# Ledger of designs, part 96: peptides against a protein of PDB entry 4N7V

Target 1, 222 residues: chain A of PDB entry 4N7V
Amino acid sequence: TLRSITSPLVAHRLKPIRQKTKKAVVSILDSEEVCVELVKEYASQEYVKEVLQISSDGNTITIYYPNGGRGFPLADRPPSPTDNISRYSFDNLPEKYWRKYQYASRFVQLVRSKSPKITYFTRYAKCILMENSPGADFEVWFYDGVKIHKTEDFIQVIEKTGKSYTLKSESEVNSLKEEIKMYMDHANEGHRICLALESIISEEERKTRSAPFFPIIIGRKP

## One batch from the design tools (peptide; made by RFdiffusion4, then SolubleMPNN)

Design b2_p19_2_s4 (from b2_p19_2, 5 letters changed)
Fold by OpenDDE base, seed 4:
Structure b2_p19_2_s4 (fold): chain B 222 residues (1-222), chain A 19 residues (1-19)
Amino acid sequence: as target 1 above (222 residues)
Amino acid sequence: DELEKELEEELAEFSKEEI
């Protein structure tokens, strides 16, 4: 099943973006929907031959073929759907479209990993919890130039000297120099606080059932 | 903005690999 490969994408709170490749254009729209446009070149002109429009919650996929499959000239936005529209739920999406959905999902996850959900300024650093899930990326930009980037899979450290390395296990983290451990400790504390705030704010958001509270900024640069 | 610029640069490489 598609669900065994990926979960429904989540594009809520993401800013509009349009990324072109040779074969496709992927977009997050103002509506927070995600569009994958399949692009073909003919006579030195690019045409959109197929569009997958995915709802912001990833659960509805609308597929259409502009101009009855003849294509629509590539523009600054996806072409409007015609009468030849297929609508699928996530669980009913034909297998032939799974790769394209997976691409859209990965794209959205990447965008989410770069989209601030919580920005927290400490005495020593700017901490940023990103929108991706599970295991949101967490970046710490120390004012002295040290950077720590935590993901679900690794921790990247950039030292003042510009030396960069990646840690993939707790043993490697424990083997850090004491001076680097201090930065790591601060990063971990900032991370803990951001996660706690995320939980609290999300709960209040759920109770209020109003407009999103995120993104949020806590504190200010000293 | 700066975020979009960074995204475009990273996503460009990512997109080349995937499609």
Scores: peptide ipSAE 0.029, ipTM 0.671, DockQ to the pose 0.571
Fold by OpenDDE base, seed 2:
Structure b2_p19_2_s4 (fold): chain B 222 residues (1-222), chain A 19 residues (1-19)
Amino acid sequence: as target 1 above (222 residues)
Amino acid sequence: DELEKELEEELAEFSKEEI
């Protein structure tokens, strides 16, 4: 099943973006819908032959073939749906479209990993918790030039000298020199606080059923 | 702009493999 290889994509709160590759153009629209345009080249011109339009919650996929399947010239936005439209739920999406959905999902996940959900300013650093899940990326930009980037899989450190390295285990973190441990301790505390605030704010969003509270900025740069 | 550039590099590799 499609669910066995990916979850429904989530594009809520993401800013519009359009990314062109050789074979496709992927967009997040102002409506927070996601479009995959399949591109073919003919006579040195690019044409959109197929479009997958995915709802912001990833659960509805609308597929259409522009210009009766002849294709539409590639433009700065996806072509509008025609009368020949197929609509699927996530669980009913034909297997022939799974790869294209995965492409959209990967794109959205990458955008989410670069989209701030919580920005928290401390005395020493700017901390940023991103929108991706599970295990949201967490970045710490120390005002003195040190940078720490935490992902679900690793921690990257950039020292003042520009020396950079990646840590993949707790043992490697424990082997750090004392100076770097101080930065790591601060980063971890900032991370803990951001996660706690995320939980509290998300619960209030659920209760109030208001407009999204995120993204949010806490504190200010000294 | 910077985000688009970073994503282009990652997505280009994925696109070649999957589409």
Scores: peptide ipSAE 0.030, ipTM 0.680, DockQ to the pose 0.447; fails the geometry check
Fold by OpenDDE base, seed 5:
Structure b2_p19_2_s4 (fold): chain B 222 residues (1-222), chain A 19 residues (1-19)
Amino acid sequence: as target 1 above (222 residues)
Amino acid sequence: DELEKELEEELAEFSKEEI
């Protein structure tokens, strides 16, 4: 099943973006829908031959073939669905479209990993918890130039000198220089606070069913 | 996936403010 490969994508709260590759253009629309445009080149002109439009919650996939399958010239936005539209639920999506859906999902996940959910200013750093889940990325930009980037898989450190390295185990973290450990301790505290706030705010958001509370900014830049 | 790699490389050029 598609569900065994990926979960429904979640594009809520993401800003519009359009990214072109050689074979496709992927977009997040103002509506928070995700579009995958499959591009083909003919006579030095690019045409959109197929479009997958995925709802913001990932559960509905609309597929259409612009201009009766002849293709529509690539533009600054997806072509409007006019002809030969098919609509599927996530669980009923034909297997031939699974790869394209997975691509959209990966794109959304990437964007989420770069989209601030909580920005927290401390005395020493700008901390950012991102939108991706599970295990949201967490970045700490110290005002003195040190950077720490935490993901589910690793911790990347950039020192004042520009020296960068990646930590993938607790042993490597424990082997850090004492001065770097201080930065790590601060980063970890900021991370803990952001996660706690995320939990509290998300619960309140659930209760109120109001407009989204995220993204939020806590504190001010010194 | 080649497409994913290409996308990731391209997206890496964009700042958080642009996403």
Scores: peptide ipSAE 0.030, ipTM 0.645, DockQ to the pose 0.092
Fold by OpenDDE base, seed 1:
Structure b2_p19_2_s4 (fold): chain B 222 residues (1-222), chain A 19 residues (1-19)
Amino acid sequence: as target 1 above (222 residues)
Amino acid sequence: DELEKELEEELAEFSKEEI
């Protein structure tokens, strides 16, 4: 099943973006829908031959072939759906489209990992919890130049000198110099606070049924 | 996937400019 290889993508709260490669253009629209445009070149002109339009919650996929499959000239936005539109639920998506959906999902997840959900200013650092899940990325930018980036898989440290290294286990974290451990301790505290605030804010958001509270900024740069 | 890698690299550069 498609679910065995990916979950429905989640594009809520993401800012619009349009990213072009040689063979495709992927967009997050103002509507928070995701579009994958498959591009072909004919006589030195780029044409969109196929479009996957995915709902913001990832559960509905609309597929169409612009201009009856002849293609539509590539523009600054996806071509409008034409005749012969196919609509699928996530669980009913034909296997031939799974790779394209997976690509869209990975792109959205990447964008989410770079999209601030909570920005928290401490005395020593700017802390940022990102939108990706599970295990949201967490970045700490210390005002003195040290940087720490936590992901589900690793911790990257950039020292004042610009020296960079990656930690992949607790043992490696424990082997850090005492000076670096102090930064790590502060980063971990900031992370804990951001996760706690995320939980509290999300619960209030659920209760009020109002517009999204995120992204949020807490504190100010000293 | 080469397409994904290309998009990731481009997005990384974009993110650097926005920060």
Scores: peptide ipSAE 0.030, ipTM 0.642, DockQ to the pose 0.088; fails the geometry check

Design b2_p19_3_s1 (from b2_p19_3, 8 letters changed)
Fold by OpenDDE base, seed 4:
Structure b2_p19_3_s1 (fold): chain B 222 residues (1-222), chain A 19 residues (1-19)
Amino acid sequence: as target 1 above (222 residues)
Amino acid sequence: EIELEGIEDEKWEELAKSL
């Protein structure tokens, strides 16, 4: 099943974007829906041959073929659904569309990993907890030029000199120079605080059932 | 969004290879 490979994509709170590649144009709309436009080049013109429009919660997939499959000239936005519209739930999506859905999902996940959920300014750094899950990315931009990027899989450090390296184990973290450990300690504290705040804010969102509280900015740049 | 600007074009193309 598709569910055995990926979960439904989640595009909530993502800003609209439109990204063109050779094979496709993918958009996050104002509605937070995700559109994958499959592009074909013909006679030096790009045409949209197929569109997958995925709901913000990833559970509904609308597929249509512009101009009865003849294609529609690529524009600055997805073509309107008109011809041969099919609507599927996530669990009944035909297998032939799974790769395209997976592409959309990976795209959204990448965008989420770069979309601030919580921005926290400390005395020394701008800390950012991102929207991706599980294990949201966490970035710390120290005002002196040091950068720490934490993911579920690794920690990347960029030193003042521009030296960059990746840490994948606790032993590697423990082997850091004392100076770098100070930055790491601060980053970890900022991360802890952001996670705590995320929990508190999410609980309040649940209680109030109002507009989303995220993204949120805590503090201000010194 | 400044953070999104940090995504290199090559990364988008790499994802699209899966299509």
Scores: peptide ipSAE 0.411, ipTM 0.865, DockQ to the pose 0.023
Fold by OpenDDE base, seed 5:
Structure b2_p19_3_s1 (fold): chain B 222 residues (1-222), chain A 19 residues (1-19)
Amino acid sequence: as target 1 above (222 residues)
Amino acid sequence: EIELEGIEDEKWEELAKSL
């Protein structure tokens, strides 16, 4: 099943974006829906041949073929759904569309990894917990120029000199110079605080059933 | 607010290879 290989994408709280590639244009709309436009080139003109429009919660997929499947010239927005429209639930999506859905999901996940959920200013750094899950990205921008980027898979360090390296194991982290460990310790503390606050705020959001509390900003830049 | 400036064009193309 599709569910065995991916979960429904979640585009809530994401800002609108439109990104073009050779094969597709993917958009997050003002409605927080996600559109995948499959692009083909004919005689140096790009045409949208197929569109997948996915609801913000990922559970509804609307598929249509512009201009009766002949394609519609690529524009600054998805073409209107006028021809050959089909609507599917996530669990009823035909297998032929699974790859395209997975693409949309990966795109959304990438955008989420660059979308602030919590911004936390400390005495020494701007800390940012991102929207992606599980294992949200965490970035720390120290005011002196050091940067630490934590993901589920690695930690990237950019030193004051511009020297950059990636750590993929605890052993590598433990082998860091003491001066870098100080930055890492601060980053880890900021990360802990952001995760704790995320949990508390999410619980209150659930209880109140109000408008989204995120994104939030905590503290001020010194 | 969105820190998308750090996403290189190559990353978007890499994702699209799955299509």
Scores: peptide ipSAE 0.422, ipTM 0.870, DockQ to the pose 0.036
Fold by OpenDDE base, seed 2:
Structure b2_p19_3_s1 (fold): chain B 222 residues (1-222), chain A 19 residues (1-19)
Amino acid sequence: as target 1 above (222 residues)
Amino acid sequence: EIELEGIEDEKWEELAKSL
């Protein structure tokens, strides 16, 4: 099943974007729907042959073939749906579309990893917890130029000198120079605080069922 | 305040290879 290889994508709270590649153009719309436009080139002109429009919660997939399958010239936005539209639930999506759905999902995951959910200003740094899950990315931009990027898989450090390296284990973290450990300690504290705030705010958001509370900004740059 | 500028064009193309 599709569910065995991916979960429904989640595009809530993501800003609109349009990204072109050789094979496809993928967009997040103002409606927070995700559109995958499959592109073919004919006589130096790009045409959209197929469109997958996926709901913001990933559970509904609408598929259409512009201009009766002849294709529509690539434009600055997805072509409007035609009268020949197929609509599927996530669990009923034909297997021939699974790869395209997975592409959309991976795209959304990447965008989420770069979309601020919580921005927290400390005395020393701008901390940002991202929208991706599980294990949201966490970035710390120290005002003196040091940068730390935490993901589920690694920690990247950029020092004042511009020296950059990646840490993949606790032993590597423990082997850091003392001056770098100070930055790491601050980053970890900021991370802890952001996670705590996320939990509290998410609970209040659930109770009120109002407009989304996220993204939020806490504190001010000194 | 999306920080998509940090994503290199090559990364988008790599994702699209799966299509």
Scores: peptide ipSAE 0.393, ipTM 0.864, DockQ to the pose 0.036
Fold by OpenDDE base, seed 3:
Structure b2_p19_3_s1 (fold): chain B 222 residues (1-222), chain A 19 residues (1-19)
Amino acid sequence: as target 1 above (222 residues)
Amino acid sequence: EIELEGIEDEKWEELAKSL
């Protein structure tokens, strides 16, 4: 099943964007829907041959073929659906569209990993918890130039000298110089605080059923 | 503030290879 290889994408709170590649143009709309436009070239002109429009919660997929499948010239926005429209739930999506859905999901996940959910200013750093899940990315920009980027899979460190390296295991983290460990300790504390705030704020959102509280900024740069 | 400007074009193309 599709569910065995990916979860429904989540585009809530993401800002509108449009990104062109060789094979496709992918957009997050102002409605927070995600559109994948499959592009083909003919006579030095790019045409949209197929569009997948995915709901913000990833559960509904609308597929259409512009201009009766002949294609519509690539423009600054997805072409409007006119005919030959199919609508599927996530669990009923035909297998032939799974790769395209996975692409949309990976794109959204990348955007989420670069979309601030919580910005927290400490005495020493700007900390940012991102929107991706599970295991949201966490970035720490120290005011002295050190940067730490935590993901579910690794920790990247950029030192004051510009030296950059990636840590993939606890043993590598434990082998850090004492000076770098101090930065890591601060980053970990900032991370803990952001996760705690996320939990508290999310609970209040659930209770109030109002507009989303995120993204949020805590504190200010010194 | 979305930091999408920090995503290199190569990364977008890499994702699109799966299509």
Scores: peptide ipSAE 0.392, ipTM 0.863, DockQ to the pose 0.036

Design b2_p19_3_s2 (from b2_p19_3, 8 letters changed)
Fold by OpenDDE base, seed 3:
Structure b2_p19_3_s2 (fold): chain B 222 residues (1-222), chain A 19 residues (1-19)
Amino acid sequence: as target 1 above (222 residues)
Amino acid sequence: EIELSGIRSEEWEKLAESL
């Protein structure tokens, strides 16, 4: 099943974007829908041959073939669907489209990993919890130039000297210089606080059933 | 303040290679 490969993508709260690659153009629309335009070159012109439009919650996929499958010239926005439109639920998506859906999902996940959900200013750093899940990315920009980037898979450290390295195990973290451990301790504390605030704010958001509270900024740079 | 400028062009292309 598609669900065994990926979960439905989530594009809520993401800002509109249009990114061109060699094989496709991906857009996040103002509606927070995700559009994948499959591109083919013919006679030095790029044409959109197929479009997957995915709902913001990832559960509905609309597929159409511009200009009766002949393709439509690539423009600054996805071509409008005219005819031969198919609509699928996530669990009913034909296997032939799974790779393209997975691509859209990975694209959205990358964007989410760079989209602030909570920005928290401490005395020493700007902390940012990102939108991706599970295990949201967490970045700490210390005002003195040190940077720590935490992901589910690794921790990247950039020291004042510009020296950069990646930690992938607890043993590597434990082998850090004492000075760097102090930065790590602060980063971990900021991370804990952001996660706690995320939980509290999300609960309040659920109760009020109002517009999204995120993204949120807590504090200001000293 | 989305940090999309931090995503290298190579990362976008790498994802597209899966198509």
Scores: peptide ipSAE 0.488, ipTM 0.894, DockQ to the pose 0.036
Fold by OpenDDE base, seed 1:
Structure b2_p19_3_s2 (fold): chain B 222 residues (1-222), chain A 19 residues (1-19)
Amino acid sequence: as target 1 above (222 residues)
Amino acid sequence: EIELSGIRSEEWEKLAESL
C-alpha cells in the first residue's frame, strides 16, 4: 500500500513557494495545496505533461494532463485543469503515481524542516523549532557565530572558526569540549522551552478551533 | 522568516531524481 511507504503529506501553515527542478516544478499554493508539474523538454522548450495536485492534508490527489496530454508550456504557475481530470483518495491512488506522491511528500517534509514553527530569542541565540515531524528540526543561531542544528538523527555544530562536525550519539556529545558543551546546554534548554510552548499552544489551538496560532515568535533579538 | 534559502539547489535536484 501507499501507506507502507509514506504517510499523507501535511502542508498546513506552509508559505507558498514554487521550486523548479530538471524533472518537475513543485508548488505550494496559497490554498496550501501541493502541485507537482512533471516537465519534459522538447526543442529547447519545457512543457508540463502531467500535474498532480494534492490537498493540504494529503488525502486527495487530483491528476490531469494538460492540453490533452500534448503538454502545456511551462509558466509561472500550474496550468489549469481542463482535460481528463481524475480525482483519487490517498488510499485509492493508482500505484503508477506512488513515486510521484512520495516525491511530493519528501518535498513537503524538506520544506517543513526549514519552516519555523516557533522562533525563540534568548540572550545569546535565535532558536527555531521547525514544522517537520516526527522529531522537528531545531536550529540555534548564536549571535557570536556558533550554530547548532538538531535533527532526529544527528546534531550538527558549526563553530566560530567555521569548523563543522556532526554528532550521532550521546557519547560523542559527552566528549565535546567544555566550551562547546555550554552552547549545547543552551541549545537544549531552548529546545525544551520550545517543545513545552508547542504543547501548550497546540492544546489551546485545539480548544479554540480558530485560525492557526503558529508560527509564533517569542522574545526579541537583543 | 522561512529558512528555505538554506536549502541547496543540489538538495532539490537530488530529491527530484526519485521521479
Scores: peptide ipSAE 0.491, ipTM 0.895, DockQ to the pose 0.037
Fold by OpenDDE base, seed 2:
Structure b2_p19_3_s2 (fold): chain B 222 residues (1-222), chain A 19 residues (1-19)
Amino acid sequence: as target 1 above (222 residues)
Amino acid sequence: EIELSGIRSEEWEKLAESL
């Protein structure tokens, strides 16, 4: 099943974007829907041959073939749906479209990992908890130039000198220089606070069922 | 503000190779 490969994508709270590659153009619309435009080149002109439009919750997939399958010239936005439109639920999506859906899902996940959910200013750094899940990315930009990027898989450190390295285990973290450990300690504290705030705010959001509370900014740059 | 500037063009292309 498709569900065994990926979960429905979640594009809620993501800002609109349009990203072009050789094979496709993918967009997040103002409606938070995700559009995958499959692109082919003919006579030095790019054409959209197929479009997958996925709902913000990932559960509905609308597929259409512009200009009766002949393709439509690539523009600055997805082409409008034609009369020949197919609509599927996530669990009823034909297997021939699974790879394309998975691409959309991975794209959204990447965008989420770069989309601030909570921005928290400390005395020493700008801390940012991202939208991706599980294990949201966490970035710390120290005002003195040090940067720490935490993901589910690794921690990247960029020192004042510009020296950059990646840590993948607790033992490597424990082997850091004392000066770097101080930055790591601060980053970890900021991370803890952001996670705590996320939990509290999410609970209030659930209770009120109002407009999204996220993204939020806490504090200000000194 | 979105931090998409941190995603290199090569990363987008690599992702699209799965199509």
Scores: peptide ipSAE 0.479, ipTM 0.894, DockQ to the pose 0.036
Fold by OpenDDE base, seed 5:
Structure b2_p19_3_s2 (fold): chain B 222 residues (1-222), chain A 19 residues (1-19)
Amino acid sequence: as target 1 above (222 residues)
Amino acid sequence: EIELSGIRSEEWEKLAESL
């Protein structure tokens, strides 16, 4: 099943974007829907042959073929759905579209990993917890130029000199120089605080049934 | 607000290769 491969994508709170690649153009709309335009090149002109429009919660997929499948010239926005429109739920999506849905999901996940959910200013750094899940990315921009980027898979460190390296195990983290460990300790503390606040705020959102509280900014740059 | 500057063009293309 598709569900065994991926969960429904979540595009809530994401800003509109349109990104072109060789094979596709992906858009996040003002409505927070996601559009995948499959692009083919013919005679040095790019045409949209197929469009997948996915709801913000990922549960509804609308598929259409511009100009009866002949394609529509690539423009600055997705073509209007006019021909060969099909509508599917996530669990009823035909297998032939699974790869395209997975692409959309991965795209959204990438965007989420770069979309601030919580920005927290400390005395020493700007800390940012991102929207992706599980294991949201966490970035720390120290005012002196040091940067730490934490993901579910690794920790990247950029030192003042511009020297960059990636840590993939606890052993590597433990082997760091004391100076770098100090930065790491601060980053970890900021991370803990952001996670705690995320939990508290999410619970309040649930209770109040209010408009989204995120993204939020805590503190101010010194 | 979005830290999209951290996403290289190659990363977008690599993702699209799966299509």
Scores: peptide ipSAE 0.488, ipTM 0.896, DockQ to the pose 0.036

